Peptides against a protein of PDB entry 7AE7. Designs and how they scored, part 14

Target 1, 321 residues: chain A of PDB entry 7AE7
Amino acid sequence: KVYKDLREFLEVLEQEGQLIRVKEEVNPEPDIAAAGRAAANLGKNQPAVFFEKIKGYKYSVVTNVHGSWQNHALMLGLDKNTSTKDQFYELNRRWDKFPVPPNVVKREAAPCKENVIDKDINLFEILPLYRINEQDGGFYISKASVVTADPEYPDDFNKLNVGTYRIQVKDRDRVGIQALAMHDIAVQLEKAEAENKPLPIAITIGNNPLVTFMASTPVGYNQNEYEFVGALQDGVPMDIVKSDLYDHLYVPAGSEVVLEGHIIPRVRTVEGPFGEFPGSYSGARLQCEVKIDRITHRTNPIFENLYLGIPWTEIDYLMAL

## One batch from the design tools (peptide; made by RFdiffusion4, then SolubleMPNN)

Design b1_p9_5_s2 (from b1_p9_5, 4 letters changed)
Fold by OpenDDE base, seed 3:
Structure b1_p9_5_s2 (fold): chain B 321 residues (1-321), chain A 9 residues (1-9)
Amino acid sequence: as target 1 above (321 residues)
Amino acid sequence: LGEPAAPLP
């Protein structure tokens, strides 16, 4: 099975008994984080948890989507009981199909373009934001696939980067992003900042599961993550669409939410603390700041976010193979 | 993915 979007994957998870649907209204804190932490410890099945109603918000949250070996098998379109060994073997077999170029779809065919917000941007209206851990210095977007390009080679599709970065919400239209020097985004940002130019960015939320997987998997600077998604889809191309603000940025056609904007050059603001994947807190640090200039989203967008803390959590499954 | 957080003391 190949998935076009998060929704098709959530349907399969539900059919396979790997999704808990919470229909009653929950408090964003502590209920979502508590359920995410509990889901990581829910026996052998470790299902995804879908919250239909969050108090004070309009839209839904899903967590623990990649948070089990069963969910990982289903992501690969395998039987949920496929062994980790056989999942690893199949992943490697498909990896050798790289590159599989994506299909560029028309704007009108992309579900992520159903709605547009280009004025009075408020992230709290579109995302049901909550603290992942109690001592977090704010609200984090922990499972975004962030699209950037090389500003020197904007038309080189092989240098288009899709990565996962720590993102703190800073204001209605601003986020902090952790661009570490070891990540491809930092190379691209350095080039933009050398010229005192903004770095164009698209922060995509709620993707097909293989996009999220590849965004969390390091590849070469001249290798496109979307071409690996096609390989991991056993040679079926994924669908991408041009961003609204930038001709050189492409986003997954099925994204639930796309935050389009720019990293502000040579600006650093305080971000953190945040409870990280080892189950310990990183202190507050100066991080990059993104201005959000446009949002596109599906009707009734699902906020996909992950819980992280003391291993083993969803992030450990994303990094395990 | 964030920096590995410092161990809690």
Scores: peptide ipSAE 0.031, ipTM 0.724, DockQ to the pose 0.113; fails the geometry check
Fold by OpenDDE base, seed 5:
Structure b1_p9_5_s2 (fold): chain B 321 residues (1-321), chain A 9 residues (1-9)
Amino acid sequence: as target 1 above (321 residues)
Amino acid sequence: LGEPAAPLP
């Protein structure tokens, strides 16, 4: 099985008994984080948790989508009871199919383009934001697939990076991003900042589960994560679409939400604290700041977000294979 | 996602 988007994957998770649907209205805090913590520790199957209704918000949240070996097997289109060994074998077998170039679809064929916000941008109107851990210094987007390119080689598709970074919401139209020097985004940002230019960025939320997986999997600087997604789809290309603001950025066609904008050059603002994956808090630090200039989203967008804390949590499953 | 807290020795 290949998934075009998050919704097709959530349907399979539900069919396989790997999704809990919460239909009653919940409080964004502490209920979502409590469920994320619980899901990581609940039984052998560790289901995804889908919140249909969140107090004070219009849209839904899903968490723990990758938070089990069963969900990981299903992501690969395998039987949910496939052993970790057999999942690893199949992953390696498919990895050798790299590169599988994506299909570039037309704008009108991309579900992520159903709605546009280009003025009066307010992230709180689109995303049901909450604290992942109680002592977090704000609201985090923890499972975004962030698209950037090399400013020196903007047309080199092999240098198009799709990565996962810690993102704190800073204002209605601003986010902090942790661009660590060891990540490909930092190389691209350094080039932009050397010229005092903005770095174009697309922050994509709620994707095909293999996009989220590959965005969380380090690859070479000259390797495109979308071409690995096609490999992991057993040679079936994924669908991408051109961003609205930038000719050189491509986003997953099925993304629930796309935040298009730029990293502000040579600006650093306070971000954190944040509860990190080892179960320790990082202190407040100066981090990059992104201005959001445009949002595109599916109708009734699902905010896919990840709980992290004391292992094992969803992040540990994403990093394990 | 975060800076790896230095592995506790």
Scores: peptide ipSAE 0.032, ipTM 0.728, DockQ to the pose 0.062; fails the geometry check
Fold by OpenDDE base, seed 2:
Structure b1_p9_5_s2 (fold): chain B 321 residues (1-321), chain A 9 residues (1-9)
Amino acid sequence: as target 1 above (321 residues)
Amino acid sequence: LGEPAAPLP
């Protein structure tokens, strides 16, 4: 089985008994984090948790989508009970199919472009934002696939980077992003900041589960994560679409939400604290700031977000392969 | 993802 988007994967998770659907209205805090922690603490068969109704918000949240070996097996289109060993074997077998170039679809064929917001941008109207852990210094987008390019080689598709970064919401149209020096985004940002130029960015939320997996998996600077997604789809290309603001940035065609904007050059603002993957809080520090300039989204967009904290959580599964 | 800071007690 290959998935075009998050929704097709959530359907399979539900069919396989790997999704809990919460139909009752929940409070964003503490209910979402509490349910995410509870799902992680099952120790086995950890399901995704889908919140249909969130008090004060219009749209849904899903957490723990990658939060079990069963969900990882299903992501690969394998039997739910496929062993970690056999998943790893199949992953490696498919990895050798790299590169599998993506299909560039027309704008009109891309579900992520069903709706556009180009003025009066307010992230709180599109994303049911909440604190993931009680001591978090704000609301985080923890499972975004962030698209950037090399500003020196913007047309080099092999240098197009799709990564997962810690993103704190700062304002209605501003987010902080943690660009660590070990990540390809930091190389690209350094080049832009040397010239005092904005770095174009597309922050994509609610993707094909293999996009999210590859965005969390370090690859070479000259390797495109989308070409690995096609490999992990056993040679079936994924669908991408050109961003609205930038000719050189491509986003997953099926993304639930796409935040298009730019990293503001040479600006740093306070970000954190945040509860990290070891179950520890990273301190507050100065981080990069993104201006959101345009949003595209599916009708009734699903906010896919990561619960993380004391191991073992969804992030530990994403990093274990 | 971020640097692991001090473990919560």
Scores: peptide ipSAE 0.023, ipTM 0.673, DockQ to the pose 0.133
Fold by OpenDDE base, seed 1:
Structure b1_p9_5_s2 (fold): chain B 321 residues (1-321), chain A 9 residues (1-9)
Amino acid sequence: as target 1 above (321 residues)
Amino acid sequence: LGEPAAPLP
């Protein structure tokens, strides 16, 4: 089975008994983090947790989407009871199908383009933001697939990078990004900053689960994560669409939210602390700053966000394969 | 996600 978007995957998780739907209004803190931790602590068959109503916000949150071996099996379109060994074997078998080029769809065919915000940008109106852990220095976007390109080779599709980075919300239209975490965005940013130019960026939230998986999986600088998604879909291409601001950036056609903007050259601002995957806090550091210039989103966008802390949590499952 | 404050074991 192949999924076009997060919604098709959440439907399967719900059908398979791997999703808890919370219908009552919750507080963004501590309820979302508490439920993410509780789901992780089940030890097996850990479900996604979908919050329909969040106090002070308009839209929904889902967490723990990749938070179990059962959810990973379902992501691969396997039986949920497929052993970790057989999942790994099937992943490796499909990996050898690389490259599988994506389909470029028209703007009108891309669900991520249903709504546009190009003025008075306020991330808090679109994303139900919360602290993932109690001592976080702010609100984090922890499960975004961040799209950047090589400024020297913008038309080289093999150099298009889709990665997962720590992103702190800094203002209504600004986020801090830890670009140093994956070498590919750091190389691209270095080239832009050498010329004192902005680096174009698209921060995509709520994707096809294999996009999120590949964005969390290191690949070569000249390897496109979307071509691995097609391989992991057993040779079925994924659907991508051109970004609105940049001709050279492509985003998943089914993304719930796309934040388009730029990394501000040679600017560093305080970011953190953040509760990391070992269950330890990283201190406050100077990080890159992104200006958000445009948002596109699906109607009633789902904020997919990751809970992390003392192992074993969703991030440990994403890194285990 | 960002650099772990602690090295991966």
Scores: peptide ipSAE 0.027, ipTM 0.710, DockQ to the pose 0.083

Design b1_p9_5_s3 (from b1_p9_5, 5 letters changed)
Fold by OpenDDE base, seed 5:
Structure b1_p9_5_s3 (fold): chain B 321 residues (1-321), chain A 9 residues (1-9)
Amino acid sequence: as target 1 above (321 residues)
Amino acid sequence: LGEAAAPLP
């Protein structure tokens, strides 16, 4: 089984008994984080948790989508009871199919383009934002697939990076991003900042589960994560579409939300604290700032976000293979 | 995702 988007995966998770649907209205705090912690600790099957209604917000949240070996097997289109060993063997077998180039679809064929916000941008109107842990210094987007390119080689598709970074919401149209020196985004940002230029960015939320997996999996600087997604789809290309602002940035065609903007050159603002995956808080630090200039989204977008805390949580499953 | 996701050297 191959998934075009998050919704097709959530349907399979529900069919397989790996999704809890919460139909009653919940408080964004503490209920979502409490359920994320609970789901991480709930026995052997650790289902995804889908919140249909969140007080003060219009849209839904899903968490713990990758938060179990069963969900990981289903992501690979395997039986949910496939052993971690057999999942690893199948992952490696498919990895050897790299590269599998994506299909570039027309804008009109991309579900992520159903709605546009190009003025009066307010992230709180599109994302049901909450604190993942009680002591977090703000609201985090913890499961975004962030698209950037090499500003020296913007047309080199092999240098197009799709990564997962810690993102704090700072204002209605601003986010902080943690670009660590060891990540490909930091190389690209350094080149942009050397010239005092903005780095174009697309922050994508609620993707095909293999996009989210590959965005959390380190690959070579000259390797495109979308070409690995096609490999992990057993040779079926994924669908991508051009960003609206940038001809050289491609986003997953099925993304629930796409935040298009730029990293502001040579600006650093306070970010954090944040509850890290070991169950410790990082201190507040100066981090990069992104201006959001455009949003595209599916109708009734699902905010996919992950809980982080004392292992094992969803992030540990994403990093384990 | 976090700073602690940096592999310890």
Scores: peptide ipSAE 0.023, ipTM 0.697, DockQ to the pose 0.055
Fold by OpenDDE base, seed 1:
Structure b1_p9_5_s3 (fold): chain B 321 residues (1-321), chain A 9 residues (1-9)
Amino acid sequence: as target 1 above (321 residues)
Amino acid sequence: LGEAAAPLP
């Protein structure tokens, strides 16, 4: 089985008994984090948790989508009871199919383009934001696939980077992003900042689960994560579409929400603290700041967000392979 | 180490 988007994957998770649907209205805090912790603490067969109604918000949240070996098997389109060994064998077999180039679809064919917000941008109107852990210094977008390119080689598709970074909401139209020197985004940002230019960015939320998996998996600077998604789909190309602001940035056609904007050159603002994957807090640090200039989204967008805490959580499954 | 926000020490 291959998935076009998050919704097709959530349907399979629900059919396989790997999704809990919460239909009653919940408080964004502490209920979402409490349910994420409870799901992680099951020790086996950890389900996704889908919240249909969040108090004070219009849209839904899903957590723990990659939070088990069963969910990981289903992501690969395998039987949910496939052993971790056989999952690893199949992943490696498919990895050797790289590169599998994506299909570029027309704007009219991309579900992520159903709605546009180009003025009066307010992230709180589109995303049900909450603290992932009680002591977080703010609201985090923890499971975004962030698209950037090399500003020296914007037309080199092999240098298009799709990565996962810590993102704190800073204002209605601003986010902090942790661009660490070991990540490809930091190389691209350094080139932009040398010229005092903005770095174009697309922050994509609620993707095909293999996009999220590859965005959390380091690859070479001249390797495109979308071409690995096609390999992991056993040679079936994924669908991408041009961003609205930038001809050189491509986003997953099925993304629930796309935040298009730029990293502000040579600006650093306080970000954190954040509850990290070891169950420890990282301190507050000066981080990059993104201005959001445009949003595109699916109708009734699902905010996919990661729960992090004491191992073993969803992030540990994403990093285990 | 995935590109997920690993706290550098």
Scores: peptide ipSAE 0.026, ipTM 0.711, DockQ to the pose 0.065
Fold by OpenDDE base, seed 4:
Structure b1_p9_5_s3 (fold): chain B 321 residues (1-321), chain A 9 residues (1-9)
Amino acid sequence: as target 1 above (321 residues)
Amino acid sequence: LGEAAAPLP
């Protein structure tokens, strides 16, 4: 089975008994993080947790989507009881199908374009933001697939990067991003900052689960994660759409939310602390700042976010294969 | 969170 979007995957998780639906109104804190930690502790059948109603917010949250081997098998369109070994063999077999070029769909065919916000941007109106861990220095977007390009080769689709980065919400229309020197985004940012230019960015939230998986999987600088998504879909191309602000950035057609903007050149602001995947806090550091200039989103957007902390959590499943 | 370091072999 191939999934066009997060919603098709959540439907399968629910059908397979791998999703808990919380229908009662919850507090964004501590309830979402507490449920993410609890779901990570439920043993071998760790389900996704879908919160339909969050106090003070309009929209839903889903967490622990990749938080088990069963969910990982289902992501691959396999039986949920497929062994980790057989999942690995199937993943490898499909990996050899790279490259599988994506389909570029028209704007009117992309669900991520259903709604537009281009003025009075407020991330809190679109995303039910919460602290993932109690001592976090703010609200984090932990499961975004971040799209950037090489500013020297903006039309080279092989250099289009789709990565997962730590993103702290800073203001209604500002986020901090951790661009580490070992990541492709840092190479691209260095080139932009050398010229004192903004780096165009699209922060995509709530994707096809293989997009989120590939955004969390390092590939070569000249390899496009979308072409691996098509490979992992057993040769079925994924659907992408051109961003609204940038001709050279493409986003998943099915994204729940797309934050389009730019990394502000040569600006660094205090980010953190954040509870990292080893269960340790990284201290507050100066990090890059993104201005959000446009939002596109599906009607009733689902905020997909992960819990992380002392292993084993959802992030460890994303990093395990 | 950075790009997770698991290339397939």
Scores: peptide ipSAE 0.023, ipTM 0.687, DockQ to the pose 0.032
Fold by OpenDDE base, seed 2:
Structure b1_p9_5_s3 (fold): chain B 321 residues (1-321), chain A 9 residues (1-9)
Amino acid sequence: as target 1 above (321 residues)
Amino acid sequence: LGEAAAPLP
């Protein structure tokens, strides 16, 4: 099976007994993180956890979506009991299909465009934000697929980068992003900052599970993650749509939330601490700052977020492939 | 190969 979006995947996880639906209202803290930890600690059969109702928020949270080998098998459209060996074999077989170019869909055909916020932006109205760990220095978006381009080659689709980065919410319309020198985003940011220009960015949340997987998988600077998603879909192209602010940025058509904005050049603000892999805290550091200028989102957007903690968590399963 | 929202220390 191929998934267009997170929702189609969550439906399969639920059908396969790999999703726990929490229907009772929960407190964002500590209940979401506690349930995420509990799910991660269930041993070999770790389900996703879907929170329908979060106190003080309008929308839902899902965590642990990639948090088991069963979920990874289902992501690949395999039987949930497919061995890690056979998953790896199938992953490699499909990887050789690269490149599989995505389909560019029209704006009106993209679910991520159902709603627009272009004024009075408040991330807390769209995302049910919570501390992932008790000692976190703030609210994190830990499972976003962040889209950036080379500012020197904005029309080079092969240089369009889709990556996962640590993002702290700093204000209603501002996030800190950890752009490390080892990531393609840092190369692109360096070019923008050399010219004292903003770097255009689209932070996408709640994607097709293979988009999230590829955004977390290092590829070459001249390789597009969306073309690997199509390969991992066994040659079925994924659907992308042009961003609203930038002609050169494309986002997954099915994203639950798209935060469009820019990295502010030569600005650094305090970010952290955050509970990282493998359950250690990184200290507070000066990080890049993103201004959010536009939001597009699906109706009743699902906030997909990662739990990070003591292994084995969702991140460990994603990193193990 | 997978979600590295955080750098390996």
Scores: peptide ipSAE 0.023, ipTM 0.696, DockQ to the pose 0.053

Design b1_p9_6_s1 (from b1_p9_6, 5 letters changed)
Fold by OpenDDE base, seed 1:
Structure b1_p9_6_s1 (fold): chain B 321 residues (1-321), chain A 9 residues (1-9)
Amino acid sequence: as target 1 above (321 residues)
Amino acid sequence: SYIRSFTAE
């Protein structure tokens, strides 16, 4: 089984009894985080939790999508009861199929292009934002696949980077992003900032689960995460589409939400604190700032986000293999 | 990889 998007995966999770649908209206705080934390602690069969209605917001939230070994098995198109050992062997077998180039689809064929917001951008209208942990300094996007390229080699597809970074919402059209020196995005940003140029960026939310998995998996600077997704799909290419603002950036065709913009060169603003994966807080610090210039999204977009805290949480499962 | 800020404080 190969998934085109998050929605196909959620359907399978629900069919397999690995998704709880909350139909009642919930408060974004503390209900979403509380349920995410609870789901992470529900024994061996930690389900995804889908919130259909969030008070004060128009759209839905899903959490804990990768939050169990069963969900990981299903992500790989395996039986949900496949052992961790067998999942590991299958993952390694498929890894050797790299590279599997993606299919570039036309704009009109990409679900992420169904709706466009190009003025009066307000992230709060599109994403049901909430604090993941009570002491967080703001609202975080914790499960985005962030697309950037090498500004020196924008047409080198092998240098296209899809990564997961800590992102705090700073304003209606601003987010802080943590670009650490050890990450490929930092290398690319350094090149842009050397010339005092913006770094083009696409922040994608709610993807094919293997995209999210690969975005959370370190690969070489000259290796494209999409080509690993195709490998992990056992040789089936994934679908990507050109971003609206940038000819050199490609996003998953099925993304629920795509935030297109730029990292503002040589600007650092306060971000944090944030509850990190070990269950400890990182303090507030200066981070990069992204201006959001355009949003594309599916009709009734699903905000996929993860809870993190004291292990084991969803993030630990994403990093375990 | 999740670029978690290992702030090893």
Scores: peptide ipSAE 0.124, ipTM 0.815, DockQ to the pose 0.061; fails the geometry check
Fold by OpenDDE base, seed 2:
Structure b1_p9_6_s1 (fold): chain B 321 residues (1-321), chain A 9 residues (1-9)
Amino acid sequence: as target 1 above (321 residues)
Amino acid sequence: SYIRSFTAE
């Protein structure tokens, strides 16, 4: 089975008994993080947790989507009881199908384009933001697939990068992003900053689970993560759509929320602290800052966010293979 | 890309 978006995957998780639906209204803090920790402690079959109603917010949150080997098997379209060994074997078999180019769909065919916010941007209106850890210095978007391109070669699709980075909400229309030197985004940012130019960026939230998986998997600078998604879908191309602001950036067609903007050149602001795996806090550091210029989103968007806590957590499953 | 701040320290 291949999933077009997060929603199709969540449906399968629910059918397979790998999703807990919380229907009662919860407080963003501490209930979401507490429930995530509780779910991680429910033994070997850690389910996703879907919060339908969050006090003070309009939309839902889902966490721990990749938080078990069962969920990982289902992500690959395998039986939920497929052994880790067999999952690894199948992953490697499919990996050899790279590259599988994505399908570029029209704007009208992309669910992520159902709604547009291009003025008076307020992230708190579209995302049910909460502190993940008790000592976090703010609200984090921890499971976004961030799309950037090489500013020197913007039309080179092989250099299009889809990565997962730590993102702190800084204001209604600003986020801090941790772009470490070892990541492809840092190479691209360096080129933009050398010219004192903004780096175009699309921060995508709530994706096909294989997009999230590949965004968290290091690949070569000249390898496109979307082409690996197609390989991991056993040769079925994924659907992407052109961003609204930038002709050279493509986002998953089924994203729940797309934040389009730019990294401000040569600006660094305080970011953190954040409780990282396995429970160590990284101190506050100066990080780059993104201005959000446009939002597109599905109707009733689902905020997918990472559960972080004591190993094994969702991040361990994303990195284990 | 990994969310983990690899302590380069």
Scores: peptide ipSAE 0.058, ipTM 0.775, DockQ to the pose 0.061
Fold by OpenDDE base, seed 3:
Structure b1_p9_6_s1 (fold): chain B 321 residues (1-321), chain A 9 residues (1-9)
Amino acid sequence: as target 1 above (321 residues)
Amino acid sequence: SYIRSFTAE
C-alpha cells in the first residue's frame, strides 16, 4: 500500500484499529498533550489519536501517527504485525531503489492548493495550537516537513532539502525555527545571509507519512528526500507541486497546510524553552525567524503534530530505523 | 532533522 497523503494513511490506521477518534470537544490544553503522552507510553498498540473538535478552534488535530511499531509497519504498507526485524529488512531493501524521482503535478491537481490565505494571516485560525509540554515557552509545530533550497544552486533539485525542525509560533504570521549548524537548512541559510537575502521557505504540515519519515531522516546534502520517498514506496513516485511564491520550491501535493514565507536574514529572536528529547528542556536561545507570507491548505485541514518527552515517544519511533 | 536538533545542543 502506498499513501498519497495523510488522510489515506489515517483511513488505513482506523481500519487497522490503530487510530482512536475523539468526537467530543476537548480543551487544547492539557488534553491533546496528555492524550499524546498516554498513547505513546501506555497503550500496547499505541494508536494515533484524532481530535475532531477542539475548544476555541475550527479544525482538527491528529497525534501519534508514527507512534508505534504497528503504525510504522503500516506506513511501509506492511501488515501491522510485521516484526521490527522484517520492517528493517524491507526498509533497507527499498532504500537501495533510490533515486525514484517524484511526479510534478499541476497546481489544480494538488489538494494542498484548495484554499489560499494571502492577507491577514493568522496561524491560530488555521492550526489548533497547544503546548506540548507544560513548561514550553509557547506553541510548537513539531512535525513539519520544511522545504528549502540552496540559494546558490536554486535549480539543482538534488539540493532541495526537506527537513524536520523545531518551530515555535511567535506571532500570527511569524515562527521561530531552530536551524543548527549541522542541518542542511543552516548551510543554505548561511549562503542567503552572506548576501543579506531572505531564504525562501515552505513549512508543510500533515503529509504522506513517508515524507514525514524522510524529513526526519538525515540524508546527504546532494540527495533529495522526495526521491527517497519514492524508493520507500517501493518504486512508486510521490506527487509534488510547485510552491505559490517560489518557482524553485516544491511541496508535497497532498499537504494539509503549507506555510510559505522566508527566513529573515540576520535576525535572531528569543525562542524556547522547549521540552526536548529525551525529556530535557533547552533554555531560551536566539533563533531564526520566519515571516509567513502565504498559506495554502486543504479544506478542513488536519493539524498533524507529535508529542515528545521521556522515551519512548513518537519521535523515537520515527528515528528508530 | 529532529534528532540532529535535540542531540546537538
Scores: peptide ipSAE 0.078, ipTM 0.788, DockQ to the pose 0.073
Fold by OpenDDE base, seed 4:
Structure b1_p9_6_s1 (fold): chain B 321 residues (1-321), chain A 9 residues (1-9)
Amino acid sequence: as target 1 above (321 residues)
Amino acid sequence: SYIRSFTAE
């Protein structure tokens, strides 16, 4: 089984008994984070948790999507009871199929383009935002696949980076992003900032689960994550679409939400504190700031986000293989 | 792509 988007994966999770659907209205805090923390350790199957109704918000949240070995097996299109050993074997076998170039689809064929917001941007109207941990300095987007390119080689598809970074919501149309020196985004940002230019960025939320997986998996600077996704799909190309603002940025065609904008050059603002994946906090410090200039999203977008903290959490499963 | 980095206080 290959998934075109998050929704197809969620359908399979539900069919396989690996998704709990919460239909009653919940409070964004602490209910979502509490569920994420619990779900990753819940029994033997550790299901995803889908919240249909969130107080004060229009749309839904899903968490713990990758938060079990069963979910991980299903992500690979395997039987949910496939052993970790066999999952690892299959992952490695498919890894060797790299590169599998993606299909570039037309704008009209991309579900992520169903709706456009290009004025009066308000992230709170699109994403049911909440604190992941009680001491977090704000609301975090923890499971985004962030797309950036090398500003010196914008047309080099091999240098297109899809990564996962800590993102704090700072305003209706602003987010902070942690771009550490060891990350490819930092290399790209450094080049942009050297020229005092914005770095184009697309922050994608709610993707094909293999996109999210690859965004959380380190690869070489000259290796494209989408081409690994195709490999992990056993040779089936994934679908990508050109971003609206930038010809050189491509996003997953099926993304629930795409935040298009730019990292503001040479601007640093306070971000944090944040509860990190080992269960320790990072203090508040100056981080990069992104201006959101355009949003595209599917109708009734699902906000996929993960809980992280004291192991084991969803992030531990994402990083395990 | 990158793994989320741990930052201690």
Scores: peptide ipSAE 0.112, ipTM 0.824, DockQ to the pose 0.056; fails the geometry check

